# Peptides against a protein of PDB entry 4N3Y, part 98

Target 1, 83 residues: chain A of PDB entry 4N3Y
Amino acid sequence: ETRDQVKKLQLMLRQANDQLEKTMKDKQELEDFIKQSSEDSSHQISALVLRAQASEILLEELQQGLSQAKRDVQEQMAVLMQS

## One batch from the design tools (peptide; made by RFdiffusion4, then SolubleMPNN)

Design b2_p28_1_s3 (from b2_p28_1, 11 letters changed)
Fold by OpenDDE base, seed 2:
Structure b2_p28_1_s3 (fold): chain B 83 residues (1-83), chain C 83 residues (1-83), chain A 28 residues (1-28)
Amino acid sequence: as target 1 above (83 residues)
Amino acid sequence: as target 1 above (83 residues)
Amino acid sequence: PLDELEEQLEESQLRLEEFKKELEEAQK
């Protein structure tokens, strides 16, 4: 019967719309989460990169210090051998 | 005294070397951590992107279904009005 | 976004590895 068919279709339409709205919300939440996750990861990695760079600088300084110390030892050893 | 100076310098050299080794280890750990963190983030974000895409497909299907349902309702309403 | 981050990380890792090699060679 046509009237009953219309009512059935109206129900189906409402159900579909509800599902659509729910899915739209879920999609939005996922997009927001991805964005936030990406930003957080970026900040964290940036901070760690800076720390690594600081370590690199320290290593270079220590390397230079070691080289100088080695030269100083060699020089003193030479003096010692001459005495 | 030269001999004492040499011994002092040798000690300084050993200390500097120890510090260098320690710093090298720390740097390596940081690098490994950064790498692992990046990989984990990448995998997580990739999974979320796929999920978002699945939601998008579902949304499109639901949208199409809604459009069809609306047309069906309109058609049945027209029939009803003619009766 | 993520691709850029991955690229930056890769570049950083490359630089670090190069630095390690330089240090190793200098210690010889």
Scores: peptide ipSAE 0.028, ipTM 0.410, DockQ to the pose 0.043
Fold by OpenDDE base, seed 4:
Formats: sequence, structure tokens, C-alpha cells
Structure b2_p28_1_s3 (fold): chain B 83 residues (1-83), chain C 83 residues (1-83), chain A 28 residues (1-28)
Amino acid sequence: as target 1 above (83 residues)
Amino acid sequence: as target 1 above (83 residues)
Amino acid sequence: PLDELEEQLEESQLRLEEFKKELEEAQK
């Protein structure tokens, strides 16, 4: 019967609409999560990169200081041996 | 005295070397952490992107189905009114 | 690697925005 078919289609339409709305919400939440997660990761990585750069600068300074100190010790040792 | 100066410089050199070795280790650990964290984040984001794509496909299918169902209901309603 | 990740995110965001526009138009 046509009337029964109409009622069936109306039910299917309601069910499809409910699923559509749910999926739209889920997609939006996923997009928001991806955006937030990406921003957090980017900030964290940036902070770690800056820390690495600071360590590199310190390493260079320490290496230079160590090399100079070694040279100074060698010179002083030579003077001591000559005295 | 030169001998005292040499001993002082030797101590400074040892201290600088210890700090240098520590900083080198810290830098290496930081680099390893950044690499691992970046890889993990990339994989996670890729997985979420794939999930978003699946949701998009589902949304398109549902929209098409909903539109068709609506048209079908309208046609059936017209037939019912004419009967 | 960070630049690549940012690029992927931007591309994904663009696709999502286009999809949202299509949905809005279809619902009108």
C-alpha cells in the first residue's frame, strides 16, 4: 500500500537525518581536535628546538673555553719546565 | 707562583670538560626526543586525517540518500493525495 | 618534519572548509 510505503520512507528519512546530524557533529569535533593537537605539538616542538639551540650555543662556548684553557695550561707548563 | 696557576687551570679544565660532556649528552637526548615526538605526532595526525576523510565520505552518502528519500516521499505523498 | 606537518594540516583544513561550504549550500 502506498500509505505504508510513505510511512516507511518517512521513518527512513528521519533515521538518515539523525545519522547525518551525528556524523556532522563528530566531524566537527574531529576537526577541532586535530587543530588543537597540531597547535600543541607545534608549540612543544618549537620550545624543544629553542632549547636545543641554547644547548648548541653553550657547547660552542664551552669548546672554545676548553681549547683556550688547554693552550694556557700548555704554555704555563712550558714556562714551569724552563724555570 | 706558576705551579699554582697550572694546578688552578687544570682544575678549571676538568670542570669545563665535565660540563661539556654533560651538555653534549643532554643535546643528544633532546634531539632524539624531538625526532621521536615529531614522528609520533605525524602518525597521529595522519590517522586523524584519514578518519576525517572517512567521515566526509559518509556525510556525502548520507546527504545524497537523504535528498533522494525526501524526493521519494514527496512523490509518494502526491500519489496518495491523488488516489 | 614540522613544516611538512603544518603543510599537511593546512591542506586538510582547506579540504574541510570546502566540504563545509558544500554542505551549507546543499542544505539551503
Scores: peptide ipSAE 0.031, ipTM 0.416, DockQ to the pose 0.059
Fold by OpenDDE base, seed 1:
Structure b2_p28_1_s3 (fold): chain B 83 residues (1-83), chain C 83 residues (1-83), chain A 28 residues (1-28)
Amino acid sequence: as target 1 above (83 residues)
Amino acid sequence: as target 1 above (83 residues)
Amino acid sequence: PLDELEEQLEESQLRLEEFKKELEEAQK
């Protein structure tokens, strides 16, 4: 009868709404996960950039220091040879 | 009456199912995106880490070379002073 | 000598920022 049909449809609607709510929650959790993951990756990349920059500075200083050291040695040897 | 209630509930059920299907699709797309993004990020980070490590090795070699050069200069100066 | 590495890191950061923007738009 129509009364049974109404009850059946009400149950089906409740089940569909429950599933919808669950799926919406799952979607939100995935969005939150993606957001957090992207932030973590961004922080890691930023840290690597800073390390690379520090390495570049040190490399430049070492190259300059080596060049200066060579010049200083040559100058000191010249003085010693002439004295 | 009951007949109108059945029609109303049928419409509500269709709408709920449509929303559910859309939300499920969106969730699946997010899952696929997370998977692909995670794999891509992992590969990229690994490659960048390897390159950073290679740079650090070079820096260590340069530091060692500079230290050795200083020692060599001091030794050469000592020999010249004593001769 | 590290310029290429920094460039690659920058490109990766840009892609991440674009992804964050897409997420923000999807949440509207």
Scores: peptide ipSAE 0.020, ipTM 0.347, DockQ to the pose 0.044; fails the geometry check
Fold by OpenDDE base, seed 5:
Structure b2_p28_1_s3 (fold): chain B 83 residues (1-83), chain C 83 residues (1-83), chain A 28 residues (1-28)
Amino acid sequence: as target 1 above (83 residues)
Amino acid sequence: as target 1 above (83 residues)
Amino acid sequence: PLDELEEQLEESQLRLEEFKKELEEAQK
């Protein structure tokens, strides 16, 4: 009967709409999560890069200092041998 | 005295070298950590993107289904009114 | 909306891959 069919289809429509709304919500939540996660990761990585750069600067300074110290020792030893 | 100065400088050289080696190790560890962290983040983000895409596909299918259902209801109602 | 987010993520991933390569080169 047509009326029964209409009622059935109306029910199906409501169900479909409910599922759509649910899926839209889930999608939105996922997008929000991804956005937040990516931002957090980006910030963390940036911080780590800065830390690495600081370490590199220190390394360069130490290398220069070591080279100078070596030269100083060599120079003093030369003086010792000549004296 | 020159000999004392040489001994002092040799000590300083050893200390500087120790610090250099330590810093080099720290740098390496940091680089390794950053590498691992970035790889993990990349994989996680990729997985999330795939999930989001799956959700989007489902959403599109549901939207199409809803549109069809709406049309079906309208069509059946028209039949009802004509009958 | 999702496409834009995915695009941003892809750009981020590209940058990460570039950084990884730089690290590997620095370790050699």
Scores: peptide ipSAE 0.024, ipTM 0.409, DockQ to the pose 0.048

Design b2_p28_1_s4 (from b2_p28_1, 11 letters changed)
Fold by OpenDDE base, seed 5:
Structure b2_p28_1_s4 (fold): chain B 83 residues (1-83), chain C 83 residues (1-83), chain A 28 residues (1-28)
Amino acid sequence: as target 1 above (83 residues)
Amino acid sequence: as target 1 above (83 residues)
Amino acid sequence: PLEELEERLRESQLRLEEFRKELERAQE
């Protein structure tokens, strides 16, 4: 019966639409999650890079200090040996 | 006294060297952490991208199905109206 | 080596930004 067939197809259409809306929502949520996750990771890594740079600066300062201390010791030893 | 001054500077040199080694280690650990974190994030995001692509495919299929269902309903209604 | 890591990070960030743009285009 054609009328029954139409009603069946109308139901299928409604169900398909419901699934479409659900899938669209799920996709959007996934995209939002990816976006937020990537931004959070980027910010976190950037902060860690800044920390690494600070450590590098400290390392350079310590290296310079060490070199200077070495020179100072050598100079003082020279004075000692002359006395 | 020059000898005492030399000994003091030698101690400072040792302490500076210890701090240098510690800082070098800390820097290396931080660099390793950044490297690993970035790789992990990259892998995780890649996996999520694949999931998003799967959802995209499903969305397209559902859209096609919905369009077809609409056409089918319209066709059946036309038949009904002719009977 | 740190500079190399920073460069790799920048490249990764660029790729992620490009992906976000692609997602945005797909939503339009």
Scores: peptide ipSAE 0.021, ipTM 0.450, DockQ to the pose 0.052
Fold by OpenDDE base, seed 1:
Structure b2_p28_1_s4 (fold): chain B 83 residues (1-83), chain C 83 residues (1-83), chain A 28 residues (1-28)
Amino acid sequence: as target 1 above (83 residues)
Amino acid sequence: as target 1 above (83 residues)
Amino acid sequence: PLEELEERLRESQLRLEEFRKELERAQE
């Protein structure tokens, strides 16, 4: 009868709504996870980039220092040889 | 009447199922995004770590070279001064 | 080589920021 059909449809609707709510909750949790994970990765990578930049600056300074030291030695040797 | 109630419930059920399908699709897309994003970040961080290690090795070599150069100059100067 | 890495990082960060904005809009 129509009455039994109504009861069946009401049950199906409740089940569909329950599943919808669960799926929406899962989606929200994934969005939150993505947001947090992306922030963590961004910060970690930024820190590594800053470290790499600091190392690069230090390398340049050491290379310049080595070149200057070599020039200074050559100049000092020349002065001593002339004296 | 009961007949009209059945039609209304059938419409609501179809709408709920449509929304469920959309939400499930969105969830799947987020899961795929998380997987891909996680892999990309992992590879990027690994590359930065390797670069940092390479820079550290180079820094050590340059520092050793600078120290050795300084010692060599001092030794050469001493020899010249004694002569 | 470092500049290339920095550029890749900037691009990645931009994409992540855009994604976060999209998530925020979707939640409104």
Scores: peptide ipSAE 0.027, ipTM 0.349, DockQ to the pose 0.036
Fold by OpenDDE base, seed 3:
Structure b2_p28_1_s4 (fold): chain B 83 residues (1-83), chain C 83 residues (1-83), chain A 28 residues (1-28)
Amino acid sequence: as target 1 above (83 residues)
Amino acid sequence: as target 1 above (83 residues)
Amino acid sequence: PLEELEERLRESQLRLEEFRKELERAQE
């Protein structure tokens, strides 16, 4: 009968609402997680980029030092041969 | 003496070269790590975005179902009152 | 090669920042 159908639909409505609220919560948690994960990744990548840049600077300094040392050795060798 | 200085500089040169090669290796490893980490993060974020989108679709479907159920209940109540 | 990688990372970070902004807007 109609009354029984109404009560059944009311139950379905309550159940649907419960599922909706649960899904809304899950969605929000997922969005928060994605946001946090993205920020963490971005910060980590930025830190690693800075480290890589520092390493690059060190590499350049070492190359310059190596070149200078080579020149110094050659100069000293020349002096030695002249003496 | 000059000869001793030359030998000292040669040692320094070899040490500098060793450090340079080590730094070059470290730099390459860091670049590879950054690249891999970035790709992993990107893929993970993409997967989570798709999951969020699926959740959004489900939410919309539930909202539509809820609205329809509410309308159905109201319609049945009206029929009941008329009978 | 490092400069190229850094550029790619910068581009990736920009895209992620844009995504974060979009999420923020959607949550408002």
Scores: peptide ipSAE 0.027, ipTM 0.447, DockQ to the pose 0.050
Fold by OpenDDE base, seed 2:
Structure b2_p28_1_s4 (fold): chain B 83 residues (1-83), chain C 83 residues (1-83), chain A 28 residues (1-28)
Amino acid sequence: as target 1 above (83 residues)
Amino acid sequence: as target 1 above (83 residues)
Amino acid sequence: PLEELEERLRESQLRLEEFRKELERAQE
């Protein structure tokens, strides 16, 4: 009877160990996934920020062009009025 | 002739303004996308962290169970040896 | 190790939140 109990407990111990190892593996996979996901997101956001910055530069150039065009029109109008 | 130049410049001004407005819209859409993407990523990462924490708790419980099982086996072995 | 990862992730989240705030300010 005691012998049977020992064998039963040994089986339970093996099962517990298997569960532990499985859980450790799952945790590691999850950590790896989180790390990779975070890095991917960070890199993607950085790329988008660069695009936004490029658009901002273009916007500034267009604003300057618009202002210059306005000044040119005003100048031409002045010439016309003097003519 | 001067009148023609004025009309030409007015057209150019309108074109420049249209380009400016389009660029501003595109920039805004990009900023909105970045903001949304950032929020989504942050929330997703938070959820994954919670899952990892749950796995850690489970791991600790399994470790405790394993240790207890080992002690139980040792105790039963001692009883067997005394029998 | 997990705690360290969580800390790094929290730091990343803080940076993202700051970025979001900057975007919001730029849109004002």
Scores: peptide ipSAE 0.022, ipTM 0.447, DockQ to the pose 0.050

Design b2_p28_2_s1 (from b2_p28_2, 18 letters changed)
Fold by OpenDDE base, seed 1:
Structure b2_p28_2_s1 (fold): chain B 83 residues (1-83), chain C 83 residues (1-83), chain A 28 residues (1-28)
Amino acid sequence: as target 1 above (83 residues)
Amino acid sequence: as target 1 above (83 residues)
Amino acid sequence: MAVLDELEARLEASQQELAALKAELDAA
């Protein structure tokens, strides 16, 4: 029966359209997630780089301090050796 | 007493050196963490992009199917209108 | 992030310890 066939096809078309809309939404959500994830990762890595930079500065200070301490010890030892 | 002072200073120097080594190791660990984090993020984003691509393919297939279904319905309706 | 926080804490502690050590050395 032709009328029944049309109704069936119309239903199938609606179902297909619903699936299309769902897939489009899912795709958009995924793209948004990727964008957000990328931004978050970028921010996080930047923050970590700053922390590493701070550690680098500290390390340089510690190295200088150690060198100075070594010199101070050597000076004290020299005085002791002369006394 | 002077000998004791020398021993004390030597100990302090060793301690300072140990702290320097520790700081260097900590810095390296931080750098390794950043590297690993970046790699993990890159892998994750790549995987998500692949999923998005799969969704894109599915969406295109659904669009084609929908278009064909629409044409089929239109054809059937045309026949019905002529009967 | 806990690992990073720990590393930062260790570095800060190391800085403090070295500073104290230097102070003691200067006082000797």
Scores: peptide ipSAE 0.041, ipTM 0.430, DockQ to the pose 0.015
Fold by OpenDDE base, seed 4:
Structure b2_p28_2_s1 (fold): chain B 83 residues (1-83), chain C 83 residues (1-83), chain A 28 residues (1-28)
Amino acid sequence: as target 1 above (83 residues)
Amino acid sequence: as target 1 above (83 residues)
Amino acid sequence: MAVLDELEARLEASQQELAALKAELDAA
């Protein structure tokens, strides 16, 4: 009887170990996923930030162009009025 | 002739303004997208971290169970040897 | 990154513990 109990407990121990191993594997997979997802997100956000910066530069150029165009119009109007 | 030049420049000014407005809108959309994407990623990563922590707790419980099972086996073996 | 580093450290510790437990189980 005691021998049977020992055998049962040995089986339970093996089962517990198997479950532990499985859970460790699952944890590893989850951690790997988090790492990969975080890296991907970081890269994507960085790329989008660069695009936003490029748009900012373009905006500044357009604003400058607009200001120059306005000045040019004003100058031409002045010439016209003096003619 | 000068009048024609003025009219041309006025059109160019309007076009420049339209392009500026469009680019400003595009920039705003991009910034909003970055903000939303960053927040979504942050929330997702946080949720995954919580799941990982739950797995860690389970691992600790399994480890404790394994240790207890080992002790139980050892005790039963001792009883058997004394019988 | 800090959270990930912590998780990696915990994983490594858990792996070492599992290895020890497996060794004990095999010896029993």
Scores: peptide ipSAE 0.024, ipTM 0.423, DockQ to the pose 0.023
Fold by OpenDDE base, seed 3:
Structure b2_p28_2_s1 (fold): chain B 83 residues (1-83), chain C 83 residues (1-83), chain A 28 residues (1-28)
Amino acid sequence: as target 1 above (83 residues)
Amino acid sequence: as target 1 above (83 residues)
Amino acid sequence: MAVLDELEARLEASQQELAALKAELDAA
């Protein structure tokens, strides 16, 4: 029966459309989540990188200070030994 | 007094060394954290991207099905109208 | 962060594709 077939196909079409819309929505939600997660991670990592860089600068300064202090101690020890 | 100066410098040297070691440790911890965080984020995002891709494939299939169903409905409607 | 940047770019491309699909659906 043609009428029955048409009704059946109409139902199938509606079901397909509903699934399509749902899938599109799900995809959009995933994309939004990925975007947000990526942005958050990027910002966090950038902040940590900057902190690591600051630490590196401090290391260099401390190493320089340590080397100088060592030399100063050695010099003073030499003076002391000669006294 | 040379001896007093030496003792003072020795103390300063020890303090500097302690700070240096602490800073080195802190830097290493930050680097390790950044590395781990980056890897974790990369893996997570990759997984989500794959899901999004799967969704896209499904969308294409559903769209194709929808189009076919629409055509079938139209054809059946035409038959019905001619009867 | 080259890896994250690449993933963001891929995401953007995916969003564009989705928009195209929506447009096609509306036009059908």
Scores: peptide ipSAE 0.025, ipTM 0.427, DockQ to the pose 0.033
Fold by OpenDDE base, seed 5:
Formats: sequence, C-alpha cells, structure tokens
Structure b2_p28_2_s1 (fold): chain B 83 residues (1-83), chain C 83 residues (1-83), chain A 28 residues (1-28)
Amino acid sequence: as target 1 above (83 residues)
Amino acid sequence: as target 1 above (83 residues)
Amino acid sequence: MAVLDELEARLEASQQELAALKAELDAA
C-alpha cells in the first residue's frame, strides 16, 4: 500500500515535471516571439516615419514653389495689363 | 509673347498645385498608416506580454507543486524505509 | 520575471520613441 502510494507520487512527480518543462518552453517561445516582433515592428515603423518626413520636406518645397509661381504669374499679368 | 508667357506660367502653377495636392495626400496616408500600424502592433504585443505573464504564473505554480511533490515522495520513502 | 520585465520595458521605450518621432513629424 505504501509502496503503491510511492509509485503514485513518483508518477505525479514525473507528470508535474513534464508540465513544468512544457510550460518553460512555451514561456521561452513567447518571450522570444515578443522580442523579435517588437524589434521588427519598431524597425518597420521607424522606416515609415522616415518616409513621412521625406514627404513633408517635399511638401514644403512644393509649397514654396507654388508661392513663387503665383507671384510670377501675378507679375506677368501686371505687365500685360500695362501694355 | 507676354500672353504666351502668362499662359505658360498658369500651366506651371496648375502643375505645381497638382503635385502639392498629391504630396499632401501621400503624406496623410503615410501618417494614417503609421498611426494604425503602431496601435495595432502595440495592442498585439501587449496581448502577448499578458500571455507570457500568465505562463510565468503557471510556471511558478508548477514549480511549487513540483517541490511539494518531491517532498511528499521523500516523506513516503522514509516511511517505507522505516517499515 | 526579469525577462518579462525587460521586454515590457523595451516595449515601453520603443513606444515612447515612436511617440517622440510622431511628435516631431507633427511639429514639422
């Protein structure tokens, strides 16, 4: 009887150990995934930010150009009207 | 001649405006994409973190259980040896 | 626990950095 109890407990111990090992593995995999995912996302978003900034620079340049063009047209119209 | 110049400048102005509008749209789309992507990624990673934490809790519980089981086995073995 | 804490910290730092970059973009 006692022997049987010991055997049962030994089995339970093995089972617990198996579960422990599995959980440890699962945890590690999740941590690794989180790490990798975070890094990848961060890099991707950083790249997108840079692209957006480039577009902003272009926008500013175009706005300046537009303003200049408008002035040029106005000046030429004035000349035309005075002719 | 001057009239022709004015017409040319007006065309250039329209072209510049078109480019401006396009760039503004592109910029806005990028910003929106970044915002959405960031939010999505953040939420996803947060969820993963929570899962990892849950696994950690389980791990701790299992470790405690394992330790207890080990003690139980040892105690039973001692009893057996003394019988 | 330590590893999770580190990951959370890194995530937070990344989020803060991203927020800063976004703010810079908005300010430009």
Scores: peptide ipSAE 0.027, ipTM 0.414, DockQ to the pose 0.047

Design b2_p28_2_s2 (from b2_p28_2, 21 letters changed)
Fold by OpenDDE base, seed 5:
Structure b2_p28_2_s2 (fold): chain B 83 residues (1-83), chain C 83 residues (1-83), chain A 28 residues (1-28)
Amino acid sequence: as target 1 above (83 residues)
Amino acid sequence: as target 1 above (83 residues)
Amino acid sequence: MSVLEQLEEQLEASQQELEQLKEELQAA
């Protein structure tokens, strides 16, 4: 019966539409999630970069201090050899 | 004592270096993670896009079918009115 | 340049800096 077929098709159409809308929503949510995740990660990386830079500065300062300390020791030894 | 100071500075330098290396490693791991996550997400989005397209095709087909079914019903009704 | 590409460049720069510091340490 054609009438029954029409009703069936209408139901199928509604179901298909619902699925389409759901799919589109899911896609959008995923895209939004990726965007947000990327931004968060970017900020985290930036923080780590800053930390690395701080460590580099510390290393440089320590190296300079060490070099000076070595020189001081050498000078003291030289004085002791003279006496 | 200068010698003791040298030893202390050497220790601090080693510790700072270790921290720097760790920080750089952590940064690299994070970057790698983000890259991989982005790629995975991209593939997932692509899959959803394809699904959406399939749904759109289905919708179009169903709409066409529904329209035809409605026309068929109308024709049948017209025939019945004539008899 | 993408964000990822920028991060890669930053990483490379940091690695070079670290290597330089290591060399300086060895030379001291």
Scores: peptide ipSAE 0.022, ipTM 0.368, DockQ to the pose 0.044
Fold by OpenDDE base, seed 1:
Structure b2_p28_2_s2 (fold): chain B 83 residues (1-83), chain C 83 residues (1-83), chain A 28 residues (1-28)
Amino acid sequence: as target 1 above (83 residues)
Amino acid sequence: as target 1 above (83 residues)
Amino acid sequence: MSVLEQLEEQLEASQQELEQLKEELQAA
């Protein structure tokens, strides 16, 4: 009967809609997870970059100090040789 | 004594060099960690994006099926009304 | 553009596509 066939089609349509909605939700959850993960990683990386930059500044200062210390040693050696 | 002062300066220079080398190593490790972390996150995100894209394809198929089912229902309803 | 920024842009595009599908479903 045509009416029974229509009812069957209506059921199939409802089932398809339910599956579509579920899949849309699942996709959105994945996208939200990706976004959150990316943001968290970005923040962590930024913090580590700042630490690396701080180390770079320290290294430059230490290099300068080392060069000066070397010069000081050489100067004292010269004085010693003059005495 | 000048000689003792020179020995002191030599010790200080060695200490400074040791600290410099350690700091350089630490900085390099941080940079390597940043790079590795970024790559790992990128790979993970890429995998999740692929999953999301698969869901998109499924959604498109479901949407097409839903639209067709709706048309089929409408057609059957028209037949019913004509009978 | 960093790899992460590129992925974020791709994700945004995917979100727009989903929104379009949702709108089409509601209009059907």
Scores: peptide ipSAE 0.025, ipTM 0.435, DockQ to the pose 0.035; fails the geometry check
Fold by OpenDDE base, seed 3:
Structure b2_p28_2_s2 (fold): chain B 83 residues (1-83), chain C 83 residues (1-83), chain A 28 residues (1-28)
Amino acid sequence: as target 1 above (83 residues)
Amino acid sequence: as target 1 above (83 residues)
Amino acid sequence: MSVLEQLEEQLEASQQELEQLKEELQAA
């Protein structure tokens, strides 16, 4: 009868609503996770980029120092050979 | 004497070169880590985005179904009231 | 634009769509 059909539809509606709410929650959790993961990754990558840049500066300084030291050794070796 | 100074400079040069090589290695490791981390994060985020999109599709379907079910209940309730 | 920036933009768009869907659900 119609009343039984209405009751069935009401139950289906409640079930659908419950599933919808659950799915909305799940989606929100996924989005929050993605956002947090992205932020964490971005921060980590940025920090590592800064460290890499610091290492690059140090490398350039060391290369300059090494070149100068090599020249100094060569000059002093020349003096030694002439002594 | 000059020979001792040359030996000192040669030692300093070796030390500087060793430090340079170490720093170059460290920089390369950081760059490799950044690249791998970025790729891993990208893959993970992409996968989660796809999951979120699937949930969105389901939500839209459920919302449409819920709206239709609500209308069906309302219509049948109206029929019941008129019976 | 970096891959991360692209993903962040995509996520933001997805969040906006989800928020709109939530509003529609609340209005139903």
Scores: peptide ipSAE 0.025, ipTM 0.436, DockQ to the pose 0.052
Fold by OpenDDE base, seed 2:
Structure b2_p28_2_s2 (fold): chain B 83 residues (1-83), chain C 83 residues (1-83), chain A 28 residues (1-28)
Amino acid sequence: as target 1 above (83 residues)
Amino acid sequence: as target 1 above (83 residues)
Amino acid sequence: MSVLEQLEEQLEASQQELEQLKEELQAA
């Protein structure tokens, strides 16, 4: 009977629409999570990179200082041996 | 006195070298952490992207199904009205 | 190139890839 078929199809349509809306919401939530996670990770890694860069600068300064100190010791030893 | 100066400089040199080695170690640990963190985040985000893509495909299928169901309802209503 | 520079380059490349994937997902 056509009327019964129409009612059945209307129910199926409502169910399909509900599923569609749910899936759209779920998709949006996942996209938002991905965006937020990516941004947070990027910020955290950037901060750590800055810290590592600071350590690299310090390392270079220490290497320079060490080289200078080594030269100074060698020079003083030369003076000592010649005195 | 030159000998005392040499001994002082040798101590300073040892201290500088110790600081250098410590800083090198700290730098390496930070680099390793950055690498691991970046890789882990990338993998996690990639997995989430795949999940979102699956939801996108499902959404498209549901939209197609919804459109078909809507057409079917409209056709049945036309038959009903003409009967 | 230092290890830090390599990591920064790798991070940038990874970020670009992720952005491309996001754009593709939004366009689909």
Scores: peptide ipSAE 0.022, ipTM 0.424, DockQ to the pose 0.046

